Peptides against a protein of PDB entry 5CWW. Designs and how they scored, part 83

Target 1, 194 residues: chain A of PDB entry 5CWW
Amino acid sequence: VPKLQGPFDFDLNPEDEQDDEVELKDIYVIGEKPRVADLMRGEEEELEMMKEDQHNGLSLNIICLLSTSGQVKICLDIDGVEAQWLPPRSKNKRLFAPPPEPPSLLTFQTFDTLKPAEVTPDGWPMFSEDATSPYSFYVTHPAGITYISLTPWVFRLESELQSDSEAGTEFRIDLLAKGQGSERDRIFTQTRTQ

## One batch from the design tools (peptide; made by RFdiffusion4, then SolubleMPNN)

Design b2_p21_3_s4 (from b2_p21_3, 7 letters changed)
Fold by OpenDDE base, seed 4:
Structure b2_p21_3_s4 (fold): chain B 194 residues (1-194), chain A 21 residues (1-21)
Amino acid sequence: as target 1 above (194 residues)
Amino acid sequence: RVEELAKKLAELVKRRQEERK
């Protein structure tokens, strides 16, 4: 049986956002690219196919959170949270190891998809995947649809994560953090029929 | 916040580099 994971601690939450004030409505998870070690266990043909895919993804899970207000929070799973299964009811009293420190998510970016005037108390924004890219998605709300792409920074971050060179890494990371670089485009706006 | 984010990302990159060594 899959184990429900959490709670997660959020690192670098915006100071003005008390987590208690943000009502979450949806979650969208972009799984990390397969690890090379997992690839090496596959058939050679599967390994070749996955090598091509490995160059095209982030070696971190991305957790996207969506609030009632249409706020999107992009979080990075730095701890590498893996799917956990409920241990078989083996009688072994796992010594109450102190609950491991809850895994932390790094808040990479927070942004709004709705204008203040579009926010409704009963709004139900939802994520939708983009079939063309694992790092792009849509936020659908009655007021409109917003396209979001993480591609501008995901590949840059991955290049740093895979780099053997420390030269210029700090500078490039600083630029990445400052720019954040997620694309956001309102592709549809609902015309209020008067 | 941006500086802290950059720091955390840099630490992550460093950790991953060390894990590959």
Scores: peptide ipSAE 0.600, ipTM 0.949, DockQ to the pose 0.792
Fold by OpenDDE base, seed 5:
Structure b2_p21_3_s4 (fold): chain B 194 residues (1-194), chain A 21 residues (1-21)
Amino acid sequence: as target 1 above (194 residues)
Amino acid sequence: RVEELAKKLAELVKRRQEERK
């Protein structure tokens, strides 16, 4: 039986966002790139074709959260949450292992997709995938559609995660944290028919 | 917040570098 996972702690949540005030409407998960070496222990030829694709992903899960107000929160799974199964009820006196610390999500970026005048109490914004890129998606709301791409920072972060050199890492990470460079483009706006 | 984010990301990068050694 799969184990229900959660709650998750949010690290570096904006101080001004009382967690109680943000009603979440949708969640979008971008899975980490499979470690091809771990999946393909048997097929060397498929490994070469996937190596070209290997340069194009983040070795972290990304969790995107969408509020009623059209706020998007981009979180990184820094702990590497894996699917857990309920252990078979072995009779052994499981010593009270301290409850494992809840997995933490690192809040990387928060931004709005709606203007204040477009926000409605009964709004139902939703995520939808971009079939052309795993790191791009859309936020659809009755007021409009916003294209979002994480590509500008995802590849830079992955480059640091895969780097064997500590030289300049701190500086590049500081620039990444300051820039956060997600693309955000309103591709459609609903005209209010009077 | 940005400074703490940078710190957390740097710690993550360091951890991943250590796991590959």
Scores: peptide ipSAE 0.600, ipTM 0.949, DockQ to the pose 0.796
Fold by OpenDDE base, seed 1:
Structure b2_p21_3_s4 (fold): chain B 194 residues (1-194), chain A 21 residues (1-21)
Amino acid sequence: as target 1 above (194 residues)
Amino acid sequence: RVEELAKKLAELVKRRQEERK
């Protein structure tokens, strides 16, 4: 049985977003690419083909949150939250360890996919995957469809996470934080038939 | 916020570098 995880603390959540005001409608998770070294502890031959694919992912889980208003929040799992399963009921009264500190998600970016005039109380925006890229997705709303790509910063962040050199890291991270660089493109807009 | 984000990301990068040593 999957363990219910949470609550999560959102680090760097915008101050103006009282948790009570943001009605979340959907969640989209982009899982971290497994480290080839961890996968290959058993199969030497598949090692060479997966080395090329390793360059194409982030070693962090990304959690995207979507509100009723079409606001997207991009969060990074900095603690490495793994899927937890309920331990089998071993009868040992293990002393209730104090509840672990709630895992923290780092709020990387927040942006809107809808114009204020497009927001409706009955609107139900949803995420959908992009078959062409694991780091791209769509937000579908009755008013329109928005394409989102995280690729501009994901690969840069991964490059820093994999770097053995501290030289220039701070500067590049500062640029990444300032730019953020998610692509956002409205690919379809529903014309209101007058 | 951006400065804090940069700081948190830098801390993350540092942690990952230390874990590989």
Scores: peptide ipSAE 0.601, ipTM 0.949, DockQ to the pose 0.799
Fold by OpenDDE base, seed 3:
Structure b2_p21_3_s4 (fold): chain B 194 residues (1-194), chain A 21 residues (1-21)
Amino acid sequence: as target 1 above (194 residues)
Amino acid sequence: RVEELAKKLAELVKRRQEERK
């Protein structure tokens, strides 16, 4: 049985956004690329083929949060949260160690997919995957559909995470943080028939 | 905010580099 995980702390959450004011409706998780070197101990030839496929992924989990207002929050799992399972019902009441400190999610970017006039109290925006890219997805709402792509920054961030040199890293990370260039494109808008 | 984000990302990169040595 899967263990319930959380709560999560949000690092660098905008102070003006009281968590109490943002009603979340959906979550979209992009899992980290597998550590092939750890999985393929012993099969060197399969390692080369998997390396080509792995060059296209981030070594961090990405957690996308969607509010009723159509706000998207992109968070990075910097602590490496893994799926946990309930221990088998062993009768020994091991003294519950104090719960470990809650894992932190780093708020990378926040943006809107709806105009203020498109927001409705009964609106239920949802995430949907893009079959063509693991780092692209859609936000669907009765008012329209928005395409989102994380590709403009994901590969650059991974390049820094895999770098063996500290030279220029601080400068490139500063540019990455300033740019935050997720692609956002409204591909469909529902015409309200008056 | 952007400066703090850059700092947190730089710390993460440094940690990953140290884990590989």
Scores: peptide ipSAE 0.600, ipTM 0.949, DockQ to the pose 0.790

Design b2_p21_4_s1 (from b2_p21_4, 10 letters changed)
Fold by OpenDDE base, seed 1:
Structure b2_p21_4_s1 (fold): chain B 194 residues (1-194), chain A 21 residues (1-21)
Amino acid sequence: as target 1 above (194 residues)
Amino acid sequence: SEEEKRRRALEALKKALEKLR
């Protein structure tokens, strides 16, 4: 069960500090891909299936935030990076480990799923999973349903995270920045009966 | 712009990764 580890410190860019007034309604977490070391503890059959999947996930946790207005914010958990590169600290039950610092979240993308005219005071947008892909999900609202996919960028980002070469990093980051963000498709719109 | 925000996020991520190397 992905535990929502709150509170999140948003390293909101100072320009995003205006978003402090955004009332959140829902949170959707996409967990990081399992590490090879964690896979080696499983049954051999699970190991073979997961080797094929090892190429198909991001090594960072993704946290999606949904506002009352249907705004989605896609955030990356930087603290997950520390967990990737630091050898798993032995489960020494430090009974007195200070509470884990709230995860530092980087905003990758912000977008709306509703038109301004569709936003209602009683509207309650919610996330729902896509059973066909771990990196796709839906935003449901009385006005309609929006499909969202992170696949256009997630695999390219993972490739960058796994790159041992600093050479060309600036170029690859530039491509990620200029590239297509998340896919968004309105798959259903509620017809207002006039 | 959204591109600039994304760039800043990616650059911050890169710096975080570099500190772990």
Scores: peptide ipSAE 0.387, ipTM 0.874, DockQ to the pose 0.066
Fold by OpenDDE base, seed 5:
Structure b2_p21_4_s1 (fold): chain B 194 residues (1-194), chain A 21 residues (1-21)
Amino acid sequence: as target 1 above (194 residues)
Amino acid sequence: SEEEKRRRALEALKKALEKLR
């Protein structure tokens, strides 16, 4: 049974201007790289194939939010970090486990996939996966198709997450903040049949 | 700015990671 993902609490800093109540249309989740230890329970042959396909993915879940206007918000799930470093909670089922705290999402980037003139009230933008890359996807809309890739920053962020040294962290964060962020390319535009 | 928002997010993430170390 797929676990119902949500509700998500956006720790929107109250000083961030009212991002207009953007009506969400779709959600796309890029799961964290499975822990090698969890994969080691699989057959040895799958471990060898995964060693070669060691695309060092991000150790965080990425949640992409798509609005009716074609705005994409790329969010990082911080609770995934806590789950990684929490020692396996001894199966002491405390009968009253407090309700799981809603996942805390950090917004990494926000961008538009549609021009203002392409936004329609009846628009239905949707995510679709890229079968060739776990960190790439498409946004489809009647006005066109946009390719998105997170690869420009994901590997740099993962390197920072795995760094044991605090030395240079401020500099690396500054580079991530000033960086181009996600790649975005409009691969198809629907010609308005007049 | 978008850069400042991203910086704040990254700093918050860093702080969360430091608490787990």
Scores: peptide ipSAE 0.385, ipTM 0.875, DockQ to the pose 0.065
Fold by OpenDDE base, seed 3:
Structure b2_p21_4_s1 (fold): chain B 194 residues (1-194), chain A 21 residues (1-21)
Amino acid sequence: as target 1 above (194 residues)
Amino acid sequence: SEEEKRRRALEALKKALEKLR
């Protein structure tokens, strides 16, 4: 059992338990865009390389959950919101910081990558990264490979998070809610050789 | 619906942001 060594006790609130006991098989995390202030403490060369990528990232961590059935749940880490708006707390590593409260995850989207007939007891879907985009990834399964992209909504959400004005927020949130969400394309299907 | 679930998530996010502002 891969021990998620992250301090993230996913107390998935039981309200999400109303969907059938979804056995999770894999987790894929897209980290928030690094803060310029946190990067300024590193080597300047790493800063320049990350600046180009910084302009197009979400300020929230995205946590993708993958079930045995090939269901993907895309979650947003709300604690990332608190971190974004709080000025970087001074480096006082208070050794006795209370254990971080379990992250509150907001489910942005849930979808299937497999057809019901493709789901097998021994088939383990897994995430894999897309080297060309931080907000795109693959779900691999013996039945096939599905490409997923979060780009249709991530930039709009980031624009909302960076907005200083509440003006138009309701409208932009409504557009995000009504939107198609993530792109999903089956790029490979295993042909059963009879 | 999926839209309703997403809306609730986004509304919760909005409320979290408003508390920080």
Scores: peptide ipSAE 0.385, ipTM 0.874, DockQ to the pose 0.065
Fold by OpenDDE base, seed 2:
Structure b2_p21_4_s1 (fold): chain B 194 residues (1-194), chain A 21 residues (1-21)
Amino acid sequence: as target 1 above (194 residues)
Amino acid sequence: SEEEKRRRALEALKKALEKLR
C-alpha cells in the first residue's frame, strides 16, 4: 500500500530562493522497491521474479509534484533512507505512536511540461502512469501530452545507495548532478484550430 | 542552477546515508 499522501515537508535550504508558492494540481508517487527481507517471508517464486528483474527499482520513494502551470518537481523521500536501515519496525502496533513525522523531501529535479503560452487559468495538468515502466509516466494537459522517464538516473542513484564504499562517492554524486536528468518528450501537441 | 540544486539534494542524501552507517 503506498504510504498515505501526508503533508510533505520540503527541506529546501532556506538560502534557496523560495520557489514561489507553486499551486499543486496533482501528485504521483513511485513507491520504493520492496525490501528483499520482507519478500523472504513470501512465496519463493516472487523472490525469483524480483531477482531476475535486474533493474530493481530505487529503494527510495519518489514523489512527483505537478503544478497548475505544468511544472513538475521530482522529489526523493529521505525517510525512505531511514526506513531501509532501521530494523523492521516490529509490527507491534504501538497504539499510541505519535503520527509519523511528515516525510522530508529532497528536490532532485524541476522542469516545465508546458510552454508559457500554453498555460491557462483553467488548465488542469494531470499525471498518468505508464503501464510498461514504474519509472515512466505522462503529464496530460489540454495543450498536449508529455512523456517523462526517470530511468536515466534512478538506477545510477540506486547503485550509489547500495554502494558500501565511500571511495568515489563524491565523483559519482558529481556525475549524477551533472548528468542528464529525467527524459522529457512532448509526444502530443494539440493544434490550435485557427 | 538546476545542477547545483540537484547537487545539494544528492549531498543531503549522502549525509543522511552516512548517519545511518
Scores: peptide ipSAE 0.385, ipTM 0.873, DockQ to the pose 0.065

Design b2_p21_4_s2 (from b2_p21_4, 11 letters changed)
Fold by OpenDDE base, seed 2:
Structure b2_p21_4_s2 (fold): chain B 194 residues (1-194), chain A 21 residues (1-21)
Amino acid sequence: as target 1 above (194 residues)
Amino acid sequence: ADEEKRKAVLEALKKALEKLR
């Protein structure tokens, strides 16, 4: 039986005086790229095709959170939410495993997809996948549709995660943090019929 | 505000990378 994972500890920057009461409406999860070693049980040809695709993925899970106001938070699962299985009800060892430390989510970026005038009490923003890229998705709302792409930074982050050299790490991370965050484009706006 | 947020993200990423390496 899969163990319910959560609550996630947000390494909320304490300075995010942002209203603790962000009502979440939807969650979009981008799973980590499969580890080649775990795929080695497959046919060699499928492995080669996957290797080409593996260069194009992040080794961390990404958790996107969507509020009722259309705010998106892009979070990184740094601790790796490993699928915890409920230990089989085998007998006596109450391994009081210390309560698994809630996985720490790093908020990488926060942005709005709606204008203040578009936010409604009955609004229901939702995520939807982009079939063309695992790192792109849409936020749909009655007021409009916003395209989001994580590609501007995901590959740079992955390159840093795979880098064996500590040299220049600070500079590269600084560029990542200061660089262009997620791409966001309003692709559709519902015209308020007067 | 934006610069402080960027700095916080930077520091968090540094710590994360130190754990992942």
Scores: peptide ipSAE 0.214, ipTM 0.805, DockQ to the pose 0.082
Fold by OpenDDE base, seed 4:
Structure b2_p21_4_s2 (fold): chain B 194 residues (1-194), chain A 21 residues (1-21)
Amino acid sequence: as target 1 above (194 residues)
Amino acid sequence: ADEEKRKAVLEALKKALEKLR
């Protein structure tokens, strides 16, 4: 059963009051890797192919948000990774489990795809997928097209999530956050023919 | 501003990883 994703609570740090005014136009979701354990009931060949593919994904859902101004927010669904075992539907106790707290999204990175002069009130930036990678996508706006890749950090983050060793974690996380964030490249700019 | 945001992300990632392990 596809879990209806949402509503997401953006644990937007209250200090970024300016971020609350960002009108969102589009959302791009990169689903978490299927856990090998959940796939073990499949054909062994599918399991092996998925194991190979599993080396290249993130165990967290990634939610990309796009504003009218062409601002992209890369958010991580941190709460989604806890295998919330749905409490066994014990028939009788309607324990109104408080509605599951909406998954807290961690904003990993925020960046602009448009220059201030390219932002128009009628601009409609949109996400589009990259057929070659689930962790790469495009932002299309009338002013231009920007390629975005999460690959510089996704693999490293996944390695930390899968690491049983706490040794050096702080250093590696520090490198991850201090390192190169998402790749961003303006691949096309529409020259206004005057 | 950017450094503070970066620090906040680091701290959040650290906390997240502590919970996920």
Scores: peptide ipSAE 0.212, ipTM 0.803, DockQ to the pose 0.083
Fold by OpenDDE base, seed 5:
Structure b2_p21_4_s2 (fold): chain B 194 residues (1-194), chain A 21 residues (1-21)
Amino acid sequence: as target 1 above (194 residues)
Amino acid sequence: ADEEKRKAVLEALKKALEKLR
């Protein structure tokens, strides 16, 4: 039986000065790229095609959170949420494995997809996938549709995660955080039919 | 405010990377 995952802890998030309880409406998960070691158990031919594609993913899960106001939070799973199964009912070994600590999510970026005037009490923003890229998606709302791409930073972060050199890490991370965040483009705006 | 938030994210990323390496 699958174990219910969550709640997620946000202990690494910067203290948002706005204690405004962000009401979440939707969640979008981008799974980590397959680890080469896990793929090596498969056919050798898939390994060569995946070497080119391996440059195209992040080794961390990404969790996107969407509020009623159209605010998007891009979170990184730094602890690695693995699919947890309920422990088998085997009676005997009272090895109280400490309850797995809830995964800590790091908020990488927060941004709005709606203008204040577009926010409605009955608005229900939703995520939808982009079939052309695993790191691109849409936020749909009655007021409009926003395209989002994580590609501007995902590959740079992955390069840093795979770097064996501690030298220059601080500089590269500083550049990553100071750089351009996620791409965001309003592709459709609903015209108020008067 | 935005610069402080950005700094906090940077520090959190650095700590996360230290754990992941």
Scores: peptide ipSAE 0.215, ipTM 0.807, DockQ to the pose 0.081; fails the geometry check
Fold by OpenDDE base, seed 3:
Structure b2_p21_4_s2 (fold): chain B 194 residues (1-194), chain A 21 residues (1-21)
Amino acid sequence: as target 1 above (194 residues)
Amino acid sequence: ADEEKRKAVLEALKKALEKLR
């Protein structure tokens, strides 16, 4: 049985006075690319498929949060929260490891998928996956569908995480933050039939 | 406001990378 993970600490988020007013409706998690060492015990076919995906994946978990207003927050799990499984009910009183410190989430980007006029009290935005890419997804709302892709920055961030050189890190991170961030495209808008 | 938020994200990323390396 998967262990419920949390609470998450958002202490690394800049005090956005608006964060306290954000009613969350959905969450979408993009898991970190599997470590090759953990896969070496798997079937060779799974290993090959995962190797192709590993070259294009991020070593950090990404947590996307969606509000009732259609605001998306892209958060990075910088503490590398591994999926914890409840220990099998075997009788050995394994010393309760102190509860792991709550993982710190860093809000990388915040953006809206809806126009103010499209926000409705009964509107329920939802995430859905893109079958073509693990780093792309959709936000579906009665007003329309928005495509989101993290690909513009994920590769650059991964390259920085894998870099052994601290030289130029500040510059490269500044470029990441100066970039347009995530791709966002409204692929469908519901026409109100008057 | 946006520039301050961006700066905070950059500083946090920098600190995170220092811990992960």
Scores: peptide ipSAE 0.213, ipTM 0.803, DockQ to the pose 0.060

Design b2_p21_4_s3 (from b2_p21_4, 10 letters changed)
Fold by OpenDDE base, seed 4:
Structure b2_p21_4_s3 (fold): chain B 194 residues (1-194), chain A 21 residues (1-21)
Amino acid sequence: as target 1 above (194 residues)
Amino acid sequence: SEEEKRRAVLEALKKALAKLL
C-alpha cells in the first residue's frame, strides 16, 4: 500500500470554511487498482487474474481522513486520473524531479461517525481495515464502532472513468450525485455504565 | 447540499478526463 505521507492539497469548495478547522487524527488510503500496463509485464495467469480484478476497483486512490470529532472525509486523488489515461511517463527518475506535487484531493463525501454528545477531547478515533473488502473499513472510537463501505458508488464511478462513450455520462453522473454515497452503520455503541 | 458538492466533484473529474482524451 503506497503510504501517501505527503501534504495533501485540498481543492475544497471555498464555501466550506469549516473544513480548514478540522483537526485530522488518522488517514486511511485505498490504493488505485493495478493498471493493465503494469500487469502486462506479469505472467499470463497474473494478467488474467488482474483483468478480472480490474473490474473490482477504482482507478483513483481514495484517501479517507478522520478528525478528532469522528468526521470522515472521503477524498479522491485527481492525480490518479492523469496516471490512468496518459501513457506511463517513462520512469526515468529524473534525479532532479521537483518534489512530487502534493496530490490534489477532491472531497467526494463528508460525514460524522459520532454524535455530538459522544465527542470527547480525549477521544481518538482510528481507522481499521475490513479484511473482506478493500473498499470497506471501520472507525473505532471509545464511544463505538462504525462500519463504512464505499461499494455503493466506487464501482459506478469506475465504470464512468472507464467509459469511452460520452453517451449516458450525464445520466450516470446524476445518479452518482443523487445517490446516498457511502454506507455507514454503527455496529457497536458503548453503553455508559452509570 | 451534499448532492451539489458531490456533483461538483464528479463534474471536476469529468472535466479532468475530457482534457486527457
Scores: peptide ipSAE 0.367, ipTM 0.857, DockQ to the pose 0.066
Fold by OpenDDE base, seed 2:
Structure b2_p21_4_s3 (fold): chain B 194 residues (1-194), chain A 21 residues (1-21)
Amino acid sequence: as target 1 above (194 residues)
Amino acid sequence: SEEEKRRAVLEALKKALAKLL
């Protein structure tokens, strides 16, 4: 069932209040990796294949936001974290679950995919999936196509989220913070033949 | 800076996780 996207609560640092004026054009959601417990209903062989895949995914939902200007925000869904650690609420508690609070989003990274000169009032940037990786996607615009990959940080973040030890957490967070973040590559540029 | 913003997010995430443990 497609989860209703939005409204999102941004735990925006007050410094990001200037970003509230950003008109969103598109949203791209990368779902959290399946929980092992949900997989245990399958055959053991499917579990093994999925365990290999589970090492390759983030336990959080990632929400990518795209503005009319081609700005991308990569957000982490904190409510996904809560859902992971909450023991599976008995089926009966779902009926009385308050309407899902809007997901609390943490903005991990913000970047532009368009140059200022490429931004047009009638521009229509859109997300497109990459069939080769769940953590890679494209931003398509009449001016060009930008490849984006979250792989440089997503697996390191997952390792931190799954860490049972507080030892070295500060160091690992420091590495994540100082990292380059998402990969961006302009794979196509439309030459305006002036 | 971008690093400081990212750090703040990671720290917030860490705090959120710690509340669940």
Scores: peptide ipSAE 0.366, ipTM 0.859, DockQ to the pose 0.066
Fold by OpenDDE base, seed 5:
Order: C-alpha cells, then sequence, then structure tokens
Structure b2_p21_4_s3 (fold): chain B 194 residues (1-194), chain A 21 residues (1-21)
C-alpha cells in the first residue's frame, strides 16, 4: 500500500497563491529517473533500454497537484522523497525511526485547466497518465480534457542538474526562467447543449 | 512575474544541490 505522503512543506510558495482556498482533489507523481546504483540492481537488459531511451528523465521527483477548480501545480521534490514503503508489519521491533522530515517542494509552475465558467461544485478534475510519455498527462473534467506536457523544460533542467560546469549556467537558467514552461492544450471541450 | 518566480525556484534548486555536493 503506498504510504500517504504529506503534509508537504512548500518552501517557495509564490505569495499570490492563496493556498488556504485550494482544495486538492488529485495528485500525480512522476518518479525520478532511477539512479545508476538502483539500475544496477535491475536486470542489465533494462539498463540498456533506459540508456537507449534518450529520454533521460529528471533526477528529481515531480509532484503534480490538482485542485477542485482545475488548477495544476507542478512541484519539484528537492529532498528526494524516497518512496518509503510502509515497512511490512514485522511484529516486534518498532524501530522508532525519527519522523521523516516533510519533503520540501518547489513550485515550478501553476496554471489553470478550466475557465472560471467551467468550474462547478460537483466537478471533479482527475489526472490520467499518457502511455506515450512519462512526462505527459491529462486532466479530465466534465467540461473537457486538457493535455499537459513537461517535456519543454524537464530535459533542459536535467541537463543543468548534470552539468558540472558553471560556464553558461546563467544563460541556461535565464532560458529556463523565460521559457513557456509546461505545454498545455485543451484537446476536448464538452459542448453544453443548451 | 512568472519569470521571476521560475528564476527563484531555479536558484533555490541550485543552492540546494550545492549543499548536497
Amino acid sequence: as target 1 above (194 residues)
Amino acid sequence: SEEEKRRAVLEALKKALAKLL
């Protein structure tokens, strides 16, 4: 059973996000690219497939949060939340591990998938995966379906994280900051037949 | 601005990574 993670501490909440009013309905987690050390525990064949898939994923976990209003928040996990599986109920030694420090999340981007007029009290937006890309997903709502892709920035960010050279860092950061961020496209709109 | 917010996140990330190295 996946351990319910949270509460999350947001280190950099943009001041304008009235967090107090955002009711979360769904969470979508994109796991970090497995470290070479973790890949070495897998079959060597999976290692070769992941090397050939040039889609070098981000070395950080991405946590996507979805509100009742259809707002999506894309967060980066800095502390590398190891998916703490609940230790199997081995009967005896409750090793009181100190409570894990709550993960620190950085908000990379916030955007809406619904227009204000599409927001309904009975509406429930949900995430769904895209089988074609681990860094793309859909937000489904009775009013419509929105495609989201993180690919415009994820690979650039990973390249920066893996760069040992300070040369050009300022330029690359500037490019990431000025970039459009995540791709967002409304692929379906439910026509309310009046 | 959105750019300033993203820049702040990127700088914070860079700082966090520098502490891990």
Scores: peptide ipSAE 0.367, ipTM 0.862, DockQ to the pose 0.066
Fold by OpenDDE base, seed 3:
Structure b2_p21_4_s3 (fold): chain B 194 residues (1-194), chain A 21 residues (1-21)
Amino acid sequence: as target 1 above (194 residues)
Amino acid sequence: SEEEKRRAVLEALKKALAKLL
């Protein structure tokens, strides 16, 4: 279980002054794909999950943040990168390791799940998982339910992270930047019959 | 723009990776 303990450092706050006033209501974490070295020592169940998912997940943790207004921020944990490339820390060094520095988060995408007219002071938006995909989830609110999928970009990003060649990196980054971000679909809207 | 913000994030990530290699 990735224990995100401590304040998050946002290295790239977008210049929009409006982001600092966002009151968060919920957090949803998509953990990095298990490392092959950790799987070789893990329970048989984790190995089976990796074999069934034809698509190796992202090697970074994804942190989703949800505001009172239904705004979602999709953040990437850079410290997950350091963990991936460093040899597995032997169990014995954990006892005297300084407290982990707060994770550095990069905001990949920000979007709204509610219309301005649907935002209410008593509204409580929440995340919920999609049992069919580790990279899909729902935002539930009294006004409606929104389906979100990270699959349009997450596998392309992973391919870039695993690339040994700098050749074509600029092109692949350009495609990720210009591409459509996360899939978003309002699957249910509550009609208030007044 | 959203594209420029996303590009900046991806470039920052690339730089972070390059420091680890």
Scores: peptide ipSAE 0.363, ipTM 0.857, DockQ to the pose 0.066

